Peptides against a protein of PDB entry 5YCA. Designs and how they scored, part 56

Target 1, 132 residues: chain A of PDB entry 5YCA
Amino acid sequence: RSLPAERNPLYKDDTLDHTPLIPKCRAQVIEFPDGPATFVRLKCTNPESKVPHFLMRMAKDSSISATSMFRSAFPKATQEEEDLEMRWIRDNLNPIEDKRVAGLWVPPADALALAKDYSMTPFINALLEASS

## One batch from the design tools (peptide; made by RFdiffusion4, then SolubleMPNN)

Design b2_p12_5_s3 (from b2_p12_5, 5 letters changed)
Fold by OpenDDE base, seed 2:
Structure b2_p12_5_s3 (fold): chain B 132 residues (1-132), chain A 12 residues (1-12)
Amino acid sequence: as target 1 above (132 residues)
Amino acid sequence: SAEMMEALASLA
């Protein structure tokens, strides 16, 4: 598959220690028709553009939004590029269908696989380890 | 944006 050419410079080094990022995560309770659910969010600011994106995890089963990852990693990507990647994820990984939430969500192992591809490993590790 | 990320979580 082909990923967008320009990546968020925040993710220039995939080998950094993730532990300082853990306390930066925040839990958020969201109300749905069938009841509340808790999410964990990590604010990721592009150091050049200063534009923030939020990485998202469902607290209960640790599913992570692949959509949030992609948009953070590739802030200049077109919708077509995103659609292609999401189709690849559907075909090659194990996305979770949840009618309550938008975007494509994947289990932790798949999220870490994507993190490697997007150079986001420290951020996804932190998001997964954060309390809710 | 923060609002966009909230939309991801709620379909709002």
Scores: peptide ipSAE 0.052, ipTM 0.739, DockQ to the pose 0.264
Fold by OpenDDE base, seed 1:
Formats: C-alpha cells, sequence, structure tokens
Structure b2_p12_5_s3 (fold): chain B 132 residues (1-132), chain A 12 residues (1-12)
C-alpha cells in the first residue's frame, strides 16, 4: 500500500523510550445511550504546526482508533488517502465495529503494527500502558 | 481539519 508522503515530525524517531509519555495520557468517561465508557487519550502536538491530535484507546478492550493514528501521523493526507488506508486496514487487520464511536478501531496488536508503519510506536505503547 | 479532529476526539 501507499502511505502519504509527509509525516508528522513528532514521529521522526520510532525508537524513543515511551515511558515519559505514559503519565501524559488522560482517562475520560464518555456517556453513550447505552451507558458510560472509559477512554484513554494522548495529546500529540505537531512540533511544527502546533496542531494537536488525540490518540484514543478504549479502556475496556484496549482497542485503538486507527483513524486517530492516521490523522496524527499524516496531517496533510487527503480524505481519499485516508479512505484507502482504512480500506487496507479492513482488508488486512482485525478492526472492531462499534456503532457508538467514530472511526476505525483495531486491537492492540494491530495498533502496534500500524504504529510501526506510521513510526509512532512509543506513543502507542504509552497509550496502551496508561491506566484508566 | 479542526472539525474532523474535534469529532474524532469526541468519538462522535
Amino acid sequence: as target 1 above (132 residues)
Amino acid sequence: SAEMMEALASLA
């Protein structure tokens, strides 16, 4: 597959220690029609544009929003490029369908696979290890 | 876009 050419400079080094990012994660309870659910989010700010994106994890099953990852990693991606990547994820990984939430969500193993592709492993590791 | 980011952050 083809990923967007320009990547968020925040993710220039995929080998950095993730530990300092863990305490930066925040849990939040969101109310849905069928009840509350807890999410963990990590604010990721593009050091050049200063635009923040939030990486998102469902606390219950640790599923990660692939959409949030993609949008953070590729801030200049077109909608078409995003759609193509999401289709690839549907065809090649194990996304979870949750009608309550937007975007495409994947289990931890898939999230880490995407993290490697997007060069954001430290951030996903931190998000997965953070308490809720 | 900012709108997409907000929507995603709110899980709407």
Scores: peptide ipSAE 0.045, ipTM 0.714, DockQ to the pose 0.219
Fold by OpenDDE base, seed 3:
Structure b2_p12_5_s3 (fold): chain B 132 residues (1-132), chain A 12 residues (1-12)
Amino acid sequence: as target 1 above (132 residues)
Amino acid sequence: SAEMMEALASLA
């Protein structure tokens, strides 16, 4: 597959210690028709454009939004590039369908595989280790 | 969508 050419400069170094990011995560309870669910979120701001994105984890099963990861990592990606990547994820990883939320969600192992591809491993590790 | 997730993050 082909990923977009330009990546968010926030993710310039995939080897940094993730532990300082853990306390920056926040738990949030969202009410759905079938009951409440807890999410963990990490606000990630592009240091050049100043545009923020929230990386999202379902607290219960630690599923991560691949859609949010992609959009944060590739700020200049086209819709066609996003569609291509989401198709690749469906074909090669183990996405989870949740009717309550939009986007493509993946289990922790898949999220870490994507994080390596997108150079955002510290951020996903922090999101996964944060308390809910 | 990412927009939906941003909206969720801004709630409560």
Scores: peptide ipSAE 0.052, ipTM 0.734, DockQ to the pose 0.143; fails the geometry check
Fold by OpenDDE base, seed 5:
Structure b2_p12_5_s3 (fold): chain B 132 residues (1-132), chain A 12 residues (1-12)
Amino acid sequence: as target 1 above (132 residues)
Amino acid sequence: SAEMMEALASLA
């Protein structure tokens, strides 16, 4: 598959130590019609544009928003490019459907596979290891 | 969507 050409410079090095990012994560309880659910979020700021994106994890099953990952990694991507990647994820990974939340969510192993592709492994490791 | 992610993040 083809990914967008320009990547967020925040993710220039996929091999960096993730541990300093863990305390930057924040847990958040959100009330839904069927009850509360806890999410973990990590604020990721593009060092050039200064635009932040939030990486999101469902605390209970550690599902990660692939949509948030893509948008953070590829800030100049078109909607068409995003749609193509989301279709690829549906066809090749194991996305989870949750009617309570928008976007495409994937289990931890799939998130780490995407993280490797997007060069954001330290950030996903931190998000997965953070307490909730 | 990005809008939903922002909405979630903006909650207390």
Scores: peptide ipSAE 0.051, ipTM 0.727, DockQ to the pose 0.143

Design b2_p12_5_s4 (from b2_p12_5, 4 letters changed)
Fold by OpenDDE base, seed 1:
Structure b2_p12_5_s4 (fold): chain B 132 residues (1-132), chain A 12 residues (1-12)
Amino acid sequence: as target 1 above (132 residues)
Amino acid sequence: SAEMRAALESLA
């Protein structure tokens, strides 16, 4: 597969220590028709554009929104590029579809695989380790 | 928070 050419400069270094990011995560209970669910979010701001994106984790099973990762990592990606990547994820990883929330969600191991591809490992590690 | 909800909705 091919990923978009331009990546968010926030993710220029995949080797940084993730621990300072842990306390930046925030947990919140979201109300859904069938009951509440807790999510953990990490605000990721593009240092050049100043546009924030939120990386999202389901607290219960630690599923991570692959869609949020992609959109944060590739701010100039087209819808077609996103669709292509989401299809790749469906075909090659183990995504979970939750009718309550939009986007494609993946288990922790898959999230870390994507994080490596997107050069955002510290951020996903922090998101996974944060309390809920 | 409103941001959390908005973030989820933005994925649609």
Scores: peptide ipSAE 0.079, ipTM 0.755, DockQ to the pose 0.919; fails the geometry check
Fold by OpenDDE base, seed 3:
Structure b2_p12_5_s4 (fold): chain B 132 residues (1-132), chain A 12 residues (1-12)
Amino acid sequence: as target 1 above (132 residues)
Amino acid sequence: SAEMRAALESLA
């Protein structure tokens, strides 16, 4: 597959210590028709554009929103590029489709594989280790 | 679905 050419400069170094990011994560309870669910989110701000994106984890099963990862990592990606990557994820990883939430959600191992591809491993590690 | 989109937006 071909990923977008320009990546968020926030992710310039995939080897950073993730531990300082853990306390920056926040738990959020969201009400759905069939009951509440807890999510953990991490605010990631592009240091150049100052545009924030939230990385998201389902607290219960630690599923991560691949869609949020892609949009944070590739701020200038086209819709076609996103569609292509989401198709690749469907074909090569193990996404879940939760009727309550939008986008593709993947288990922790898949999230870490994507994180390596997107150079955002410290952020995903922090998101996975944060309490809910 | 519209519900899925709304949920994602509410998480922001």
Scores: peptide ipSAE 0.061, ipTM 0.749, DockQ to the pose 0.146
Fold by OpenDDE base, seed 5:
Structure b2_p12_5_s4 (fold): chain B 132 residues (1-132), chain A 12 residues (1-12)
Amino acid sequence: as target 1 above (132 residues)
Amino acid sequence: SAEMRAALESLA
């Protein structure tokens, strides 16, 4: 596969300590037709453009929105590039279908694999370790 | 898609 050429400068260093990011995560309860569900979110702001994106985790099973990761990592990606990556994820990882929420969600191990590819490991580690 | 972006933002 081919990832977009330009990456969010927030993710310039994949080796940084993730622990300072943990307190920045926030839990949120959202009501759905079949009942409430808790999500954990982490606000990630591009230091150059100042545009924020939110990384998202389902609290219960720690599924991570791959869509949120991609959009945060590649702010200038086209819809075609996103569709290509989402197809790759479907073909190579283990995405979870959830009719309640949009986007493609993946289990923690897959999220960490994507994080390595997108150079955002500290942020995904923090998101996974945050309380809900 | 635009709908997907809006949905994610609504969760944030």
Scores: peptide ipSAE 0.049, ipTM 0.716, DockQ to the pose 0.140; fails the geometry check
Fold by OpenDDE base, seed 4:
Structure b2_p12_5_s4 (fold): chain B 132 residues (1-132), chain A 12 residues (1-12)
Amino acid sequence: as target 1 above (132 residues)
Amino acid sequence: SAEMRAALESLA
């Protein structure tokens, strides 16, 4: 697969300690037709463009939005590039279908695999460790 | 915040 050439400078160092990011996460309850569900979110601001993006985890099973990861990591990606990556994820990882939410969601192990590819490991670790 | 809620709702 081919990932976009330009990555969010926020993720320039994949080896940073994730623990300072944990308290930056926030939980939010969202009402759905079949009942409420809690999400954990982490605001990630591109230090260059100042545009924020939110990484999201389902609190219950720790599924993480791969779509949000991609969009945060690659702010200049085209829709075609995103579609290509999402297809790759479908074909190579273990995405979870949830009709309540849009985007492609993956289990924690897959999220960490993607995080390595996108240089987002500290952020995903923090998101996974945050309380809900 | 409203921004955070909007972010989540954009996927809901």
Scores: peptide ipSAE 0.070, ipTM 0.754, DockQ to the pose 0.490

Design b2_p12_6_s1 (from b2_p12_6, 5 letters changed)
Fold by OpenDDE base, seed 2:
Structure b2_p12_6_s1 (fold): chain B 132 residues (1-132), chain A 12 residues (1-12)
Amino acid sequence: as target 1 above (132 residues)
Amino acid sequence: SEDEEFRKSLFE
């Protein structure tokens, strides 16, 4: 696979301590046709463009949106590049499809594997450790 | 609000 050339400068250092990010996470209950579900979110702002993206975790099973990770990490990616990466995830990891929400979601271990590839490890660790 | 922004992003 080929990841986009330009990465969000927020993720320049994959070795940072994640613990300061934990209190920045927020739990939020979302209403769906079949009932409520809790998510944990982390607002990640590109320090140059000032454009924010939310990283997302389902509280119940700790599934994390790979789509949100990709879009935050690669703000200049094309739709074709995103589609290519999502296909790679389907072929190589263990994603789930949840019809209630958009994007491709993966279990914690897969999210951490992607985080390493995208240089987002501190942010995903924080998202996983945050309370719901 | 950030809550509304997040809700929107869940469906994009």
Scores: peptide ipSAE 0.776, ipTM 0.966, DockQ to the pose 0.890
Fold by OpenDDE base, seed 1:
Structure b2_p12_6_s1 (fold): chain B 132 residues (1-132), chain A 12 residues (1-12)
Amino acid sequence: as target 1 above (132 residues)
Amino acid sequence: SEDEEFRKSLFE
């Protein structure tokens, strides 16, 4: 597969210690027609553009939004590039479908695989370790 | 608020 050419400079170093990011995560309860669900979010701001994106984890099963990861990692990606990557994820990983929310969500192991590809490992480790 | 921004992002 081909990932977008330009990556968020926030993710220039995949080897950084993730522990300082853990306290930056926040739990949030979202109300749905069938009941509440808790998410853990991490606000990630592009240091050059100053545009923020939230990385997202479902507290219950630790599923992480691959869509949020992609959009944060590749701020100038086209819709076609996003669609291509989401298709790749669907074909090669183990995504889940949750009709309550948008995007493609993946289990922790898959999220870490994507994190390596996107150079986001510290951020995904922090998101997974944060309390809900 | 960031809570509302996050809520919005869940449905984008």
Scores: peptide ipSAE 0.776, ipTM 0.966, DockQ to the pose 0.896
Fold by OpenDDE base, seed 5:
Structure b2_p12_6_s1 (fold): chain B 132 residues (1-132), chain A 12 residues (1-12)
Amino acid sequence: as target 1 above (132 residues)
Amino acid sequence: SEDEEFRKSLFE
């Protein structure tokens, strides 16, 4: 598949140590009609544009928002490019359905596969290891 | 706040 040409310079090096990012993660409880759920978030700021995006993990089952990963990695992507990637994920990975929140969510192994494709491995490792 | 910003992003 083809990914957008321009990538967030925050992700220029996929081989960096992830451990310094772990304490930057934050747990947050969100109230839903069927009860509370805890999320772990990591604020990722583009060093050039200064625009932030949150990477997101459901604390309980470690599902990660692929949509948020894509939007952080490819800040200049069109909606059409995003839609094509989300369709690819549906066809090739194992996304879950959660009607409480927006976007497409994937299990940890799939998130790490996407992280390799998007050059985000340290950030996803940190998000997965952070406490909730 | 960042909490509010995150909550908003969960539904975008």
Scores: peptide ipSAE 0.776, ipTM 0.966, DockQ to the pose 0.904
Fold by OpenDDE base, seed 4:
Structure b2_p12_6_s1 (fold): chain B 132 residues (1-132), chain A 12 residues (1-12)
Amino acid sequence: as target 1 above (132 residues)
Amino acid sequence: SEDEEFRKSLFE
């Protein structure tokens, strides 16, 4: 598959120690019609543009938003490029679509596979390890 | 707030 050419400079080094990112994660309870659910979020700011994106995990089953990963990693991607990647994820990984929230969500192993592709491994490791 | 920003991002 083809990923967008320009990547968020925040992710220039995929080999960094993830542990300093763990305390930057925050748990947040969201109220839904069928009850509350806890999410763990990590605010990731592009150091050049200063535009932030939240990486996000469902606390209960550790599903991670692949959509949020893509949007953070590729700030200049077109909607067409995003759609192409989401189709690839549907065809090659094990995503879920939770009716309560937007985007494609993937289990931890798939999230780490995407993280390698997007050069986001420290951030996804931290997000997965953080307490809810 | 960041809480509000996060809630918005969950539905986009």
Scores: peptide ipSAE 0.775, ipTM 0.966, DockQ to the pose 0.901

Design b2_p12_6_s2 (from b2_p12_6, 5 letters changed)
Fold by OpenDDE base, seed 5:
Structure b2_p12_6_s2 (fold): chain B 132 residues (1-132), chain A 12 residues (1-12)
Amino acid sequence: as target 1 above (132 residues)
Amino acid sequence: SEDEEFRQSLFE
């Protein structure tokens, strides 16, 4: 498949140590009609544009928002490019759609596969290891 | 706040 040409310079090196990112993660409880759920978030700021995006993990089952990963990695992507990637994920990975929240979410193994494709491995490792 | 910003992002 083809990914957008321009990538967030925050992700220029996929081989960096992830451990310094772990304490930057934050747990947050969100109230829903069927009860509370805990999320772990990591604020990722593009060093050039200064625009932030949150990477997101459901604490309970470690599902990670693929949509948020894509938007952080490819800040200049069109909606059409995003739609094409989300279709690829549906066809090739094991995503879930949680009716309580937006976007396409994937299990940890799939998140790490996407992280390799998007050059985000340290950030996803940190998000997965952070406490909730 | 970042908490509110995150809450908003969950529904975008």
Scores: peptide ipSAE 0.779, ipTM 0.967, DockQ to the pose 0.887
Fold by OpenDDE base, seed 4:
Order: sequence, then C-alpha cells, then structure tokens
Structure b2_p12_6_s2 (fold): chain B 132 residues (1-132), chain A 12 residues (1-12)
Amino acid sequence: as target 1 above (132 residues)
Amino acid sequence: SEDEEFRQSLFE
C-alpha cells in the first residue's frame, strides 16, 4: 500500500523510550445513551504546525482508534488517502466499528502493527500501558 | 477545554 509522503515530525524517531509518555496520558469518562465508558487519551502536538491530535484507547478492551493514528501521523493527507488506508485496514487487519464513536478501532496487536508503519511505536506503547 | 476537544474528536 501507499502511505502519504509527509509525516508528522513528532514521529521522526520510532525507537525512543516510551515510558516518559505514560504520565502524559489521561483517562476520561464519556457518557453515552447506553451508559458511561472510559477512554485513555494522549495529546500529540505537531511541533512545527502546533496542531494537536488525540490518540485514543477504549479502556475496557484496549481498542485503539486507527483513524486518530492516521490523522496524527499524516497531517497533510487527503480524504482520499485516508479512505484508501481505512480500506486497507478493513481488508488486512481486524478492525471494529463501535456504533457509539466514529472511525475504525483496532485491537492492541493491530495498533502496534500500524504504529510501526506510521513510526508511532513509543506513543502507542505508552497509550496501551497507561492506567485508566 | 481539552476534555471538550476530546469529546468532539470521538465523533469526527
């Protein structure tokens, strides 16, 4: 598959220690019609543009938003490029679509596979390890 | 607030 050419400079080094990112994660309870659910979020700011994106995990089953990962990693991606990647994820990984929230969500192993592709491994490791 | 920003991001 083809990923967008320009990547968020925040992710220039995929080999960094993830542990300093763990305390930057925050748990947040969201109220839905069928009850509350806890999410763990990590605010990731592009150091050049200063535009932030939240990486996000469902606390209960550790599903991670692949959509949020893609949007953070590729700030200049077109909607067509995003759609192409989401189709690839549907065809090659094990995503879920939770009716309560938007985007494609993937289990931890799939999230780490995407993280390698997007050069986001420290951030996804921190997000997965953080307490809810 | 960041809490509100996060809530919005869940539905985009």
Scores: peptide ipSAE 0.779, ipTM 0.967, DockQ to the pose 0.900
Fold by OpenDDE base, seed 2:
Structure b2_p12_6_s2 (fold): chain B 132 residues (1-132), chain A 12 residues (1-12)
Amino acid sequence: as target 1 above (132 residues)
Amino acid sequence: SEDEEFRQSLFE
């Protein structure tokens, strides 16, 4: 696979301490046709462009949106590049498809593998440790 | 609000 060339400068250092990010996470209940579900979110703002993206975790099973990770990490990626990465995830990891929400979601171990590839490890660790 | 922004992002 080929990841996009330009990465969000927020993720320049994959070795940072994640603990200061934990209190920045927020739990939020979302109403769906079949009932409510709780998510944990982390707002990540590109320090140069000032454009924010939310990283997302389902509280119940700790699934994390790989799509949100990719879009935050690679703000200039094309749709073709995103599609290529999502296909790679389907072929190599263990994603789930939840019809209630958009994007491709992965279990914690897979999310951490992607985080290493995208240089987002502190942010995903914080998202996983945050309370719901 | 950020809550509404997040809700929208879940469906993008």
Scores: peptide ipSAE 0.780, ipTM 0.967, DockQ to the pose 0.889
Fold by OpenDDE base, seed 3:
Structure b2_p12_6_s2 (fold): chain B 132 residues (1-132), chain A 12 residues (1-12)
Amino acid sequence: as target 1 above (132 residues)
Amino acid sequence: SEDEEFRQSLFE
């Protein structure tokens, strides 16, 4: 597959220590028709454009939004490029379906695989280790 | 607020 050419400069170094990012994560309870659910979020701001994106984890099963990862990593990606990557994820990884929220969500191991591809490993490790 | 921004992003 082909990923978008321009990547968020926030993710220029995939080898950095993730532990300083853990306390930057926040837990948030969201109300749904069938009851509340807790998410862990990490606000990631592009240091050049100053545009933020939230990385997202479902607290209960640690599923992570692949869509949010992609949008944060590739700020100039087209919808077509996003759709292509999401199809690749469906075909090659193990996404889960949750009709309560938008986007494509994947289990922790798949999230870390994507993180390697997107150069986001410290951020996903922090998101996974943060308390809920 | 960031809480509301996050809630919005969950449904985008």
Scores: peptide ipSAE 0.780, ipTM 0.967, DockQ to the pose 0.904

Design b2_p12_6_s3 (from b2_p12_6, 5 letters changed)
Fold by OpenDDE base, seed 2:
Structure b2_p12_6_s3 (fold): chain B 132 residues (1-132), chain A 12 residues (1-12)
Amino acid sequence: as target 1 above (132 residues)
Amino acid sequence: SEDEEFRRSLFE
């Protein structure tokens, strides 16, 4: 697969200590037609453009939105590039589709694999360790 | 608010 050429400069160093990011995560209860669900979110702001994206985890099973990861990592990606990556994830990882929310969600191990590819390991580690 | 912003992002 081919990932987009330009990456969010927030993710220039994949080796940074993740622990300072843990307290930046926030738990949020979302109301759905079939009941509430808790998510953990991490607001990630592109230091150049100042555009934020939320990384997001389902608290219950620790599934992480691969879509949110991709959009944060590759702010200039086309829809075609996103679709290509999501298809790759479907074919190569173990995603789930929760019809209550948008995007493609993956279990923690898959999220960490994607994090390595997207150079955002510290952020995903923090998101996974944060309390809900 | 960030809460509203996050809710919106869940459905984009």
Scores: peptide ipSAE 0.777, ipTM 0.966, DockQ to the pose 0.891
Fold by OpenDDE base, seed 3:
Structure b2_p12_6_s3 (fold): chain B 132 residues (1-132), chain A 12 residues (1-12)
Amino acid sequence: as target 1 above (132 residues)
Amino acid sequence: SEDEEFRRSLFE
C-alpha cells in the first residue's frame, strides 16, 4: 500500500523511550445512551504546524482509533488517502466496529503494527500502558 | 477545554 508522502514531524523517531509519554495521557469518561465508557487520550501536537490531534484508546478493551492515528501521522492526507488506508486496515487487520464512536478501531497488536508503519510506536506504547 | 476538544474528535 501507499501512505501519504508527508508525515507529522512529531513522529520522526520511532525508537524513542515511550515512558515519558505515559503521564501525558489522560482518562476521560464519556456518556453514551447505553451508559458511560472510559477512554484514554494522548494529545499530540505537530511541532511545526501546532495543530493537535488526540490519540484514543478505549480503556476497557484497549482498542485504539486507527483513524486518529492516521490523521495525526499524516496531516496533509486527503480524505481519499484516508479511505484507502482504512480499507487496507479492514482487509489486512482486525478492526472492530463500535457504533457509539467515529472511526475505525483496532486491537492493541494491530495498533502497534500500524504504529510501526506510521513511526508512532512510542506514542502507542504509552497510550496502551497509561492508567484508566 | 481539552475535554470538549476530545469529545468533539471522538465523534468526527
Scores: peptide ipSAE 0.778, ipTM 0.966, DockQ to the pose 0.905
Fold by OpenDDE base, seed 4:
Structure b2_p12_6_s3 (fold): chain B 132 residues (1-132), chain A 12 residues (1-12)
Amino acid sequence: as target 1 above (132 residues)
Amino acid sequence: SEDEEFRRSLFE
């Protein structure tokens, strides 16, 4: 597969210690027609453009939004590039589609595989370790 | 608010 050429400079170093990011995560309860569900979110701001994106985890099963990861990592990606990557994820990983929310979600092991590809490992480790 | 921003992002 071919990932977009320009990456968010927030993710320039994949080897940084993730522990300082843990307290920056926040739990949030969302009300749905069939009841409440808790999410853990991490606000990630591009240091150059100042545009923020939330990385997202379902608290119950630790599923991570691959869509949010991609959009944060590749701020200038086209819709076609996103669609191509989402197809790759469907074909090569183990995604789930939750009808209550948008995007493609993946289990923790798959999220960490994507994090390596996107240079986001510290951020995904923090998101997975944060309390809910 | 950030809570509102997050809720919006869940459905985009």
Scores: peptide ipSAE 0.776, ipTM 0.966, DockQ to the pose 0.898
Fold by OpenDDE base, seed 5:
Structure b2_p12_6_s3 (fold): chain B 132 residues (1-132), chain A 12 residues (1-12)
Amino acid sequence: as target 1 above (132 residues)
Amino acid sequence: SEDEEFRRSLFE
């Protein structure tokens, strides 16, 4: 498949050690009509533009927001490019759509597959290993 | 705050 041409320079090296990123993750409890749920977030700032994006994990089942990954990795992507990638994920991976939150979420193995494609492996490893 | 920023992102 085709991905957007320009990638966030934060992700220029997929081979870096992920462990320094673990303590940068933060847990946050969100209140929903059916009760509270904990999320783990990692703030990722583009070193050139200084624009931040949060990578997101559901603490309970370790689902990762593929939408947040895509938006962080490809800051100049169009909505059409995002829609095409989300359709690819639906057709080729095992995503879920949680009615409580926005975006497309994927299990850990799928998140790591996407991380390889987007050059985000250290960041997703850190997000998965962080405490909640 | 970052908590508020995250909540906005979670529902966008």
Scores: peptide ipSAE 0.777, ipTM 0.966, DockQ to the pose 0.902

